# Peptides against a protein of PDB entry 3T6J: the designs that were tried, part 299

Target 1, 375 residues: chain A of PDB entry 3T6J
Amino acid sequence: PIVESYIGFIESYRDPFGSRGEFEGFVAVVNKAMSAKFERLVASAEQLLKELPWPPTFEKDKFLTPDFTSLDVLTFAGSGIPAGINIPNYDDLRQTEGFKNVSLGNVLAVAYATQREKLTFLEEDDKDLYILWKGPSFDVQVGLHELLGHGSGKLFVQDEKGAFNFDQETVINPETGEQIQSWYRSGETWDSKFSTIASSYEECRAESVGLYLCLHPQVLEIFGFEGADAEDVIYVNWLNMVRAGLLALEFYTPEAFNWRQAHMQARFVILRVLLEAGEGLVTITPTTGSDGRPDARVRLDRSKIRSVGKPALERFLRRLQVLKSTGDVAGGRALYEGYATVTDAPPECFLTLRDTVLLRKESRKLIVQPNTRLE
Target 2, 372 residues: chain A of PDB entry 3T6J as posed
Amino acid sequence: PIVESYIGFIESYRDPFGSRGEFEGFVAVVNKAMSAKFERLVASAEQLLKELPWPPTFEKDKFLTPDFTSLDVLTFAGSGIPAGINIPNYDDLRQTEGFKNVSLGNVLAVAYREKLTFLEEDDKDLYILWKGPSFDVQVGLHALLGHGSGKLFVQDEKGAFNFDQETVINPETGEQIQSWYRSGETWDSKFSTIASSYEECRAESVGLYLCLHPQVLEIFGFEGADAEDVIYVNWLNMVRAGLLALEFYTPEAFNWRQAHMQARFVILRVLLEAGEGLVTITPTTGSDGRPDARVRLDRSKIRSVGKPALERFLRRLQVLKSTGDVAGGRALYEGYATVTDAPPECFLTLRDTVLLRKESRKLIVQPNTRLE

## One batch from the design tools (peptide; made by RFdiffusion4, then SolubleMPNN)

Design b2_p27_3_s4 (from b2_p27_3, 13 letters changed)
Fold by OpenDDE base, seed 4:
Structure b2_p27_3_s4 (fold): chain B 375 residues (1-375), chain A 27 residues (1-27)
Amino acid sequence: as target 1 above (375 residues)
Amino acid sequence: EVVKLPTSDPSASGDGKVVELDEEVWG
């Protein structure tokens, strides 16, 4: 088998300021079959990047072909095992030197293993479909999230010599219609500048890229889905995201007005964006479970994903990118924290829903990390 | 629930250490 490993101070999710990396390491074996799909995605990445909802001036100047590998993790040393990784975690390096993507496929496989009776907050009619396509949809989402999410976008930078990596006279901010008014100075990074919201904001951007681009037929084709299967994968991917946004409430601490998990916060933000889109796209309905206790159902109208969901996500995703590129912390914080705010205001009553989510919370899975040997 | 990480390597065994899974976390 082909063995891959990494070790070091990698992820900063546990740092409230998004700055300090946690010591992490893994040893994994390459899944050749799944890696082949990701290689096809890489082959299409340059074209797919053009489908993202920002001007080319806000995208990397030069496409750098990354490596993308699906891995079966054998051992992972860290606070948690991710499903996917994009490294390095420095945007400046990503845009100038390149990056590597990995999908921890066996971690995803475990996450997919959900018993129907334990599947919360879905309509009964969606459960079987969800179970069937959760895995494949996750593969698509993770692939897009890593490669075209974390792997996309440009930071506007003024270097130590005063030179800009963009033409100040010609580049226009698509949100304001004006020339670029802010950028990263020498020594400033995404994490240092956006600090407390940096990790979650970036995850939200990457997740949004996944949802947005999974609508592209070429993406689904790369993963081997066509026709009705492709549509089901899309539906389940979006459904999973809106459900995740509800589940995310578990990780909100009302007393501290704080989120405890960056990805979950990101997913809640996306849920809020899609709810704001209205038109019956997403509906969260409080219900009563068979046990007589509070429950809830999330409904996504699949027929409105493209007509309502996509445009809403497009606008939001563009704003995320523009604010990121320009280093507009004030604007970025206002936007992101606005959507990340959890209140009990109607119609959603999210704090009340949080109680329901907590009531229906299941225990986290424990995994046994495997080993392998050659005789 | 305790589960073993699956692997495409047929020689793999599930006698590694048990860890808590962070479901649906990637970045």
Scores: peptide ipSAE 0.075, ipTM 0.689, DockQ to the pose 0.625; fails the geometry check
Fold by OpenDDE base, seed 2:
Structure b2_p27_3_s4 (fold): chain B 375 residues (1-375), chain A 27 residues (1-27)
Amino acid sequence: as target 1 above (375 residues)
Amino acid sequence: EVVKLPTSDPSASGDGKVVELDEEVWG
């Protein structure tokens, strides 16, 4: 088998300021079959990047073909095992030197394995589809998240010599219609500027890219889905995200007004964006479970994903990118924290829903990391 | 719930390290 590993101070999720990396490492074996799918995605990446909802001037100047490999993790050292990885975590290096993508396929397999009777917050009619397509939709989402999420976008930079990596006279901010008025100065990084929201913000951007691009037929084709299957994968991917946004409330600490998980915060933000879109796209309904205790149902109107959801997500995703590119911390924080705010205000009553989420919380999975032998 | 990480290698054993896994975490 082909063995891959990485080790070092890599992920900064445990740093409140998003800068200090946690020492992390893994040893994994290449899954050749799954890697082939991601290779196809890589082959289409340059074209797919053009489908993202920002001007080319806000995208990387040059496409650098990355590696993308699916791995079966044998051992992982860290605070948590991810399903996907994009490295390095330095935006400047990503845009100038390139990056590598990894999908921890066997982690994904565990993550999407759910018993029907334990599946919370979904309508009964959606459960079977969800179970059937969660795995495939995860492959799509993770691939897009890593490759075209984390792997997309440009930071506007002025170097130490005063040179800009963009044309100040011609590049227009699509949100303001004006010339670019802010950028990263020498020594400034994404993490250093956006600090406490950097990790979650970036995850939100990457997740949003996944949702947005999974609507593209070419993406589904790459993963082997067409026709009704493709539509089901799309539906389940979006459904999973809105459900995840509700589940995310577990990781919010009301007393501290803080989120304990960057990814979960990101998913909640996306939920809020899609709820704001209105028009019956997403509905969260408090219910009473069969046990007589509080429950909830998340409903996603499939027919409104493209007509209502996509435009809402497009606008939001564009704003995320523009604010990121321009280093507009004030604007970025205002936008992101606005959506990340958890209150008990009607109609959603998120704090009340949080109680329901906690009530329905499942036990965490304990994963046995396997050994393998070469005979 | 204790779950064995599956592998594409059929020779893999389930006698490895037990860790907690958060669902749907990637980045």
Scores: peptide ipSAE 0.047, ipTM 0.675, DockQ to the pose 0.604; fails the geometry check
Fold by OpenDDE base, seed 5:
Structure b2_p27_3_s4 (fold): chain B 375 residues (1-375), chain A 27 residues (1-27)
Amino acid sequence: as target 1 above (375 residues)
Amino acid sequence: EVVKLPTSDPSASGDGKVVELDEEVWG
């Protein structure tokens, strides 16, 4: 088998400032079949980047073709095993040196192994569809998240010599219609400027890219889905995201007014964006479970994903990128924290829903890692 | 709940190590 490994201070999610990496290591074997799909995605990446909702001037000047591999983890040392990896984690390095993408395939397999009877917060009519397509939709989402999410967008920089990596006279901010008024100075990085929201903000951007681009027929074709199957994959991907946004409430600490998990905060933000879009796109309904205790159901109207969801996500995603590119921390924080705020205000009553989420919380999973041996 | 990580490597045994995941905490 083809073996891949890495070791070092890699993931920075445990750093409140998003800069310091946790020591981590793994050994994995390449899943050739899934890797081939990701290679096709890589081959189309440059074209797909043009589909993102910001001007080319806000995209990287030169696309650096990365490697993208699906891996089956044999041994992992760290606090948690991710589903996907885009490294390096520092945007300044991604801009100049490029990046590598990895999907941890067997971790994904574990993620969608939930039994139907234990599947929470979905309508009965959606459960079978969800179970069937969760895996394939995860493959699509992770691929887009890593490659075109984390791998996209330009940071406007003025270097130590005063030179800009963009034309100050011609580049226009699509949100304001004005010239660029802020940028990263020498020594400033994404993480250093956006600090406590940097990780979650970036994850939100990457997840949003996944949702947005999964609507593109070419993407689904790359993964081998056409017709009704493609539409089901799209639906389940979006449904999974809105459900995840509800589940995310587990990771909010009301007493401290803070989030404990960057990805979950990001998913909650996306849920809020899609709820704000209105028009019956997303509905969360408190219910009573068979045990007589509080429950909830999330409904996503499939017919409104493109008409209502896509435009809402487009606007939001563009704002995320523009604020990131220009280093507008004040604007970025205002936007992101606004959507990340958890209150008990009607109609959603998120704090009440949080109680329901906690009540219905599944048992924590323990991952058992296999060993390879000569037979 | 204990879940085994599957592998595409046929030489991988069913014997595995349990990994407890810590909460990914950030500020």
Scores: peptide ipSAE 0.088, ipTM 0.665, DockQ to the pose 0.392; fails the geometry check
Fold by OpenDDE base, seed 3:
Structure b2_p27_3_s4 (fold): chain B 375 residues (1-375), chain A 27 residues (1-27)
Amino acid sequence: as target 1 above (375 residues)
Amino acid sequence: EVVKLPTSDPSASGDGKVVELDEEVWG
């Protein structure tokens, strides 16, 4: 088998300030079949980047063709096993030197083992579809998340010599219609500027890219989905995200007004964005379970994904990118923390829903990591 | 629940390390 590995201080999710990496390492073998799909995605990446809802001036100046490989992890040393990885985790390096993407395919496959009777917060009519397409939709989402999420966008920088990596006279902020008024100075990074929200904010951007671009027919074609299957994959991907936003409440600590997991916070934010869009796109309904205790159902109107969901996500995603590019911490924090705030205000009553989520919480799965041998 | 990570390599076995799965973490 083709073996890949890495080791070092990589992910900063456990750092409240998003700066210090956790020491981790893995050994994995290449899944050739799935890697081929990601190679096709890479081949289309430059074109797909143009589909993102920001001007080219807010995108990387030069497209650097990255590697993207699907891996079956054999051993992972760390606090958790990711489903995908984009490295390096420095935006400036991603922008100037490039990056590598990996999907830990066998980790994703574990998520598929959910029993129908234990699947929470979905309508009965959606459960079978969800079970069928969760895996494939995850492949799409992870691919987009890594390659076109983390792999997209430009930081406006003034270097130590005072030179800008953008034309101050001609580049226009699409949100304000004005010239660029803020940027990263020498020594400033994404993490140093945005600090406590940096990791979650970036994950939210990447997840949003996934949802937004999964609507593109070329993306679904790359992954081998057409017609009704493609539409089902889209639906399940969006459904999974809004469900995840509800599940995310487990990782909120009301007493401390903080989130304990960056990805889950990001998913909650996306849920809030899509709820705000209204028009019946997303509905969370408190119910009573068969046991007589509180339950809930998440409904996503398939027919409104493109008409209501996409425009809402487009606007939000553009704002995320513009604020990131310009280093506008005040604006970024106001936007992101606004959506990340958890209250018990009607109609959603998220704190009450959190109680329901906790009540319906399932036991965590433990993963047995495999090994392999040459014969 | 303990779940063995699947693999596309037919020579692989599932007698490795048990690790807790984070909730759909990628980045």
Scores: peptide ipSAE 0.081, ipTM 0.702, DockQ to the pose 0.609

Design b2_p27_4_s1 (from b2_p27_4, 13 letters changed)
Fold by OpenDDE base, seed 3:
Structure b2_p27_4_s1 (fold): chain B 375 residues (1-375), chain A 27 residues (1-27)
Amino acid sequence: as target 1 above (375 residues)
Amino acid sequence: LRFVLTEPTSSVTADTSFLYGPFVAGR
């Protein structure tokens, strides 16, 4: 429809247990021009899903073509306005009934406004490139995040009748080389099993899918980027993610050992994964600002994204999916919380960096939503 | 006749929380 809306208990990010939805609603209009790119992405989705680093047995049995539209939000009632949405938020329904994706284009547009002189934690040489390609890279990331992130993967389930949605004898866990040893029982859901880490874990998986698949030439082509532009979009997308991982420290509460924002926690985890990869892929260097106060710089080596970054992300992303599919809460929690732990251990000294992040915190933003006029 | 959106605006006077899906701005 030209005008889209929804209302209800939809997102559970405010629930510490990731189960109870916040009541929200929106009214939006379809941006036909921007939707065309996402339609092309949808057309390639089935093929792109095969590029994800898990066996087909861990992917949905049948690809259900979703809708994907770019929306301009007129009114959004809730705690915050997302950049993208994938609904429903129930994996079982996503597998059997399908899903819908939206990109909130005008929300993204507002987020693009960053003054160069206020742009923190980037090398000077990267600032102009970052400003130029931030928007386009966001479009790519949102599309991949929603469609192929949230829209990917299979949960292994035993139904109330005892039937499995997978062949217990033939499906092999790619991480262990063994048969599947755990699954979701009747009544168990992603959120109910993974509870406190469910939201952030899923966001991390989705963001990782975005980073991983944005390296695929077909993806960039779909969005209209070729040659040097495509490489710049890739670079800026990855750069934005590692920067976001640093910025995420604002949302960590050391005293409570908890995160206050699921997406930012996810981005920190990704940063940790890429830092762990080593080989100079990502470096965070404490510096002194022009004001004489602590600062920092994040550097991403462009030349090592494919050689170092991609393999690291591949391994991590596969593990995320396998643990999710099998309902292995213990393994999943161990993995995710391990990367989500914030300490002051060298060389990164993240707690110290957090102080720097807080010191350099940018001004808060308020989105003022548009109206319509007749022409 | 068609409807045209006005330009969205941003202000630094209040917080915007991006809780759902990907977001591009932190606090």
Scores: peptide ipSAE 0.040, ipTM 0.608, DockQ to the pose 0.222; fails the geometry check
Fold by OpenDDE base, seed 5:
Structure b2_p27_4_s1 (fold): chain B 375 residues (1-375), chain A 27 residues (1-27)
Amino acid sequence: as target 1 above (375 residues)
Amino acid sequence: LRFVLTEPTSSVTADTSFLYGPFVAGR
């Protein structure tokens, strides 16, 4: 088997400022079959990047082909086991040496063991489909999230010598129709400028890229899905995201107006975007469970994903990227925090829904890592 | 010869997928 590992101070999500890495490490075995799918995705990455809803001027000038593998984790030491990883976390290295993407496949598979009767917040008609396609949809989402999400977009930079990495005279901000008015100056970074929202904002962008690009026929083909199966994978991917947005409320602390998890905040933001799209795309309905206690149902109208969802996500994703590229912290914060705000305002009454989420909360996930045997 | 991994076990089936991305640094 092909063994991969990493050890060190890598991920900074536990740092409030997103700067200091947490010590973590894993040992994993390459899943060749799944890795082959990701390799095909990598082969199509340059073309798929062109499908993202921003001008080429807002995309990276040079595409660097990364490695992408699916890993079956033998052991993982850290505060949490990710579903996917994009490393290194150093922009200079990514630009010069490239990067690696990994999907922790068997970690994702743990989620596949969800018992139908314990699956919360879904309509009965969706449960079987969700259970069937959750795994495959995760693979698609992780691949897109890491490779084309985190791997996409350009930051407009003025270097220490005053030179720009973009043409100030010709590059137009698609949101304003004007020339670029802001950028990153020498020494400024994404994290330094966007600070407390940087991690969640980027995760939101990456998740949005996943949802957006999973609609592309080539993507599902790469992963081996065709016809009705492809459509079901798309549906379940989107359904999972909107459900995750509801589940995200667990990680919001009302008293502090604070999110405790960047990814979950991101998913809530996406939920808000899709709810705002209206037209019956997403519906969250408070209900009463069989136990007589509060419950809820999330409904996603699959027939409106392309007609309503995609345009809404397109606009939002473009705005995310434009604000990121231009270093427009004020605009970015206003946009993101606006969607990240949790109130009890009708019709959603998110704080009330949060109570429901907490009530229906499952025990903290404990992952028992696998062993190996020789056959 | 082939290595076979046992399936990981979780005490719960909560969908808590976390995705780690890069630290975005400027020039």
Scores: peptide ipSAE 0.030, ipTM 0.620, DockQ to the pose 0.175
Fold by OpenDDE base, seed 2:
Structure b2_p27_4_s1 (fold): chain B 375 residues (1-375), chain A 27 residues (1-27)
Amino acid sequence: as target 1 above (375 residues)
Amino acid sequence: LRFVLTEPTSSVTADTSFLYGPFVAGR
């Protein structure tokens, strides 16, 4: 088998400033069958990047074809096991040198194994569909998240010699209609500038890319879904995200006004964006469980994903990218932290919902890693 | 000879997933 590994100070999720890497490592075996789908996605990546809701001037000047493989993890050492990886974690290097994508397939399989009786916060009518398509939808989301999420977008940079990697005279900020007024100076990076919000912000961007592009028929086709199946995959992917946004409240600490998990914060932000879109797209309803204690239901109107959800996500995602590209920390922080705030304000009453989430929380997962044998 | 990788197992079903970062189930 083909073996891949990495080790070192790679991910900075545990750094409050998003800069210092946590030591981790893995040994994994290439899953050739699953890698084939991602290879097809890579083959379409250059075209799909054009579907993202920002001008080409805000996208990488040159598409660098990355590697994308599905790996079955044999052993992983770290604070947690990711579902997907995009490295390096330096946007400048991603722009100039390229990147590698990895899906940790067998980790996903474990992570997404759901028992119907334990599935919380979904309407009964959605549970079977959710269970059926959660896995496949996650494959789509992971692929898009890593390849076209983390792998997309340009940072505007002025180098040490004063040269810009963009035309100051012609590039227009689509949000302001004005010329570019901010950029990264020499030595400044995404993480160094955006600091405390950098990780979660980027995850939010990547997740949003996934949701946005999963609506594209070509994407679903690449993963082998057509017709009703494709629509179900889309629905479940979006449903999973809005549900995840609710579940995310577990990882918020009200007393400290902070988030303990970057991805979950990102998912909450997306939930807030989609709730803000209104028009019945997403509804979170407090209920009473069969045990007489608080519960909740998340409802996503399938028919409004494209008409309401997509435009809302488009606008939000574009703003994320523009602020990222221009190094506008003030604007980026205002936007992101605005959506990341957790209050008990009506109508959502998120702090109250958090209590419900905590009440319905499952035990922490213990993952037993695999072994190998010859037959 | 065929190489076989056993499947990982989990003691608890989790609805939480993490992309690009570590998977951390609820505490």
Scores: peptide ipSAE 0.045, ipTM 0.635, DockQ to the pose 0.199; fails the geometry check
Fold by OpenDDE base, seed 1:
Structure b2_p27_4_s1 (fold): chain B 375 residues (1-375), chain A 27 residues (1-27)
Amino acid sequence: as target 1 above (375 residues)
Amino acid sequence: LRFVLTEPTSSVTADTSFLYGPFVAGR
């Protein structure tokens, strides 16, 4: 088999400042069949990048074809195991040298293993559909998240010699209509500049890219979905995200006003964005469980994904990118932390919902190492 | 000869592991 591994200080999710990598490593085997699916996505990546809601001037100057491989993990050493990886984590290197994407396929399989009776916060009518399409939707989301999420966008930089990687006279900020007023100086990086919000912000951007681009017909075609199936995959992908946003509350510590998991914070932010869109797109309803204790239901109106959800996400995603590109930390922090704020304000009453989430919390799954056999 | 991986397994008996990727284990 084709064996891949990596080791080192890779991910910075455990660093409160988002800069210092945690030492981790894995050994994995290439899943050729799944890798082929992602290769099709790679083949369309250059075109799909053009569908992202920012001007070409905010995208990479030159498309660098990345690798995308699905891996079955044999062993993973670290505090947590990812579902997908985009490396290196340095945006400048991603722009100039390229990057590699991997999907940890068997990790996702474990994540899929939720029994219907234990599936929380969904309407009964959605549970079967969710179970059916969770896997396929995850494949779509992971692919888009890694390849076109983390793999997209340009940082405006002034190098040590004073040269800019963009035309200051002609590039216009689509949010302000003005020329670019901020950028990264020599030595400044995404992580160093955005610090405490860098990881979660980037994950939010990547997740948003996934949701946004999964609406593109070509994407679903690449993954082999058409017609009603494609629509169901889209629906479940969005449904999963809004549900995840609710589940994310588990990882918020009210006493410290902080998040303990960057991806979950990102998902909560997306939930807030979609709730803000209104129009009945997303509804969270407190309920009473069969045990007489608090429960909740998340409802996503399928018919409003494109009409309400997409525009809201488009605007938000563009803003994320523009603020990232321009190194506008103040603006970025204001935007992101605004959506990441957890209060008990009506109508959502998120702190109350958090209690419900915690009450309904299932023990986290421990991923057990797989074995190999010869046949 | 070919290598075949066993199906991944999980247990809810321990609360020590969670995913740092796009998705987290179901709840």
Scores: peptide ipSAE 0.038, ipTM 0.619, DockQ to the pose 0.218

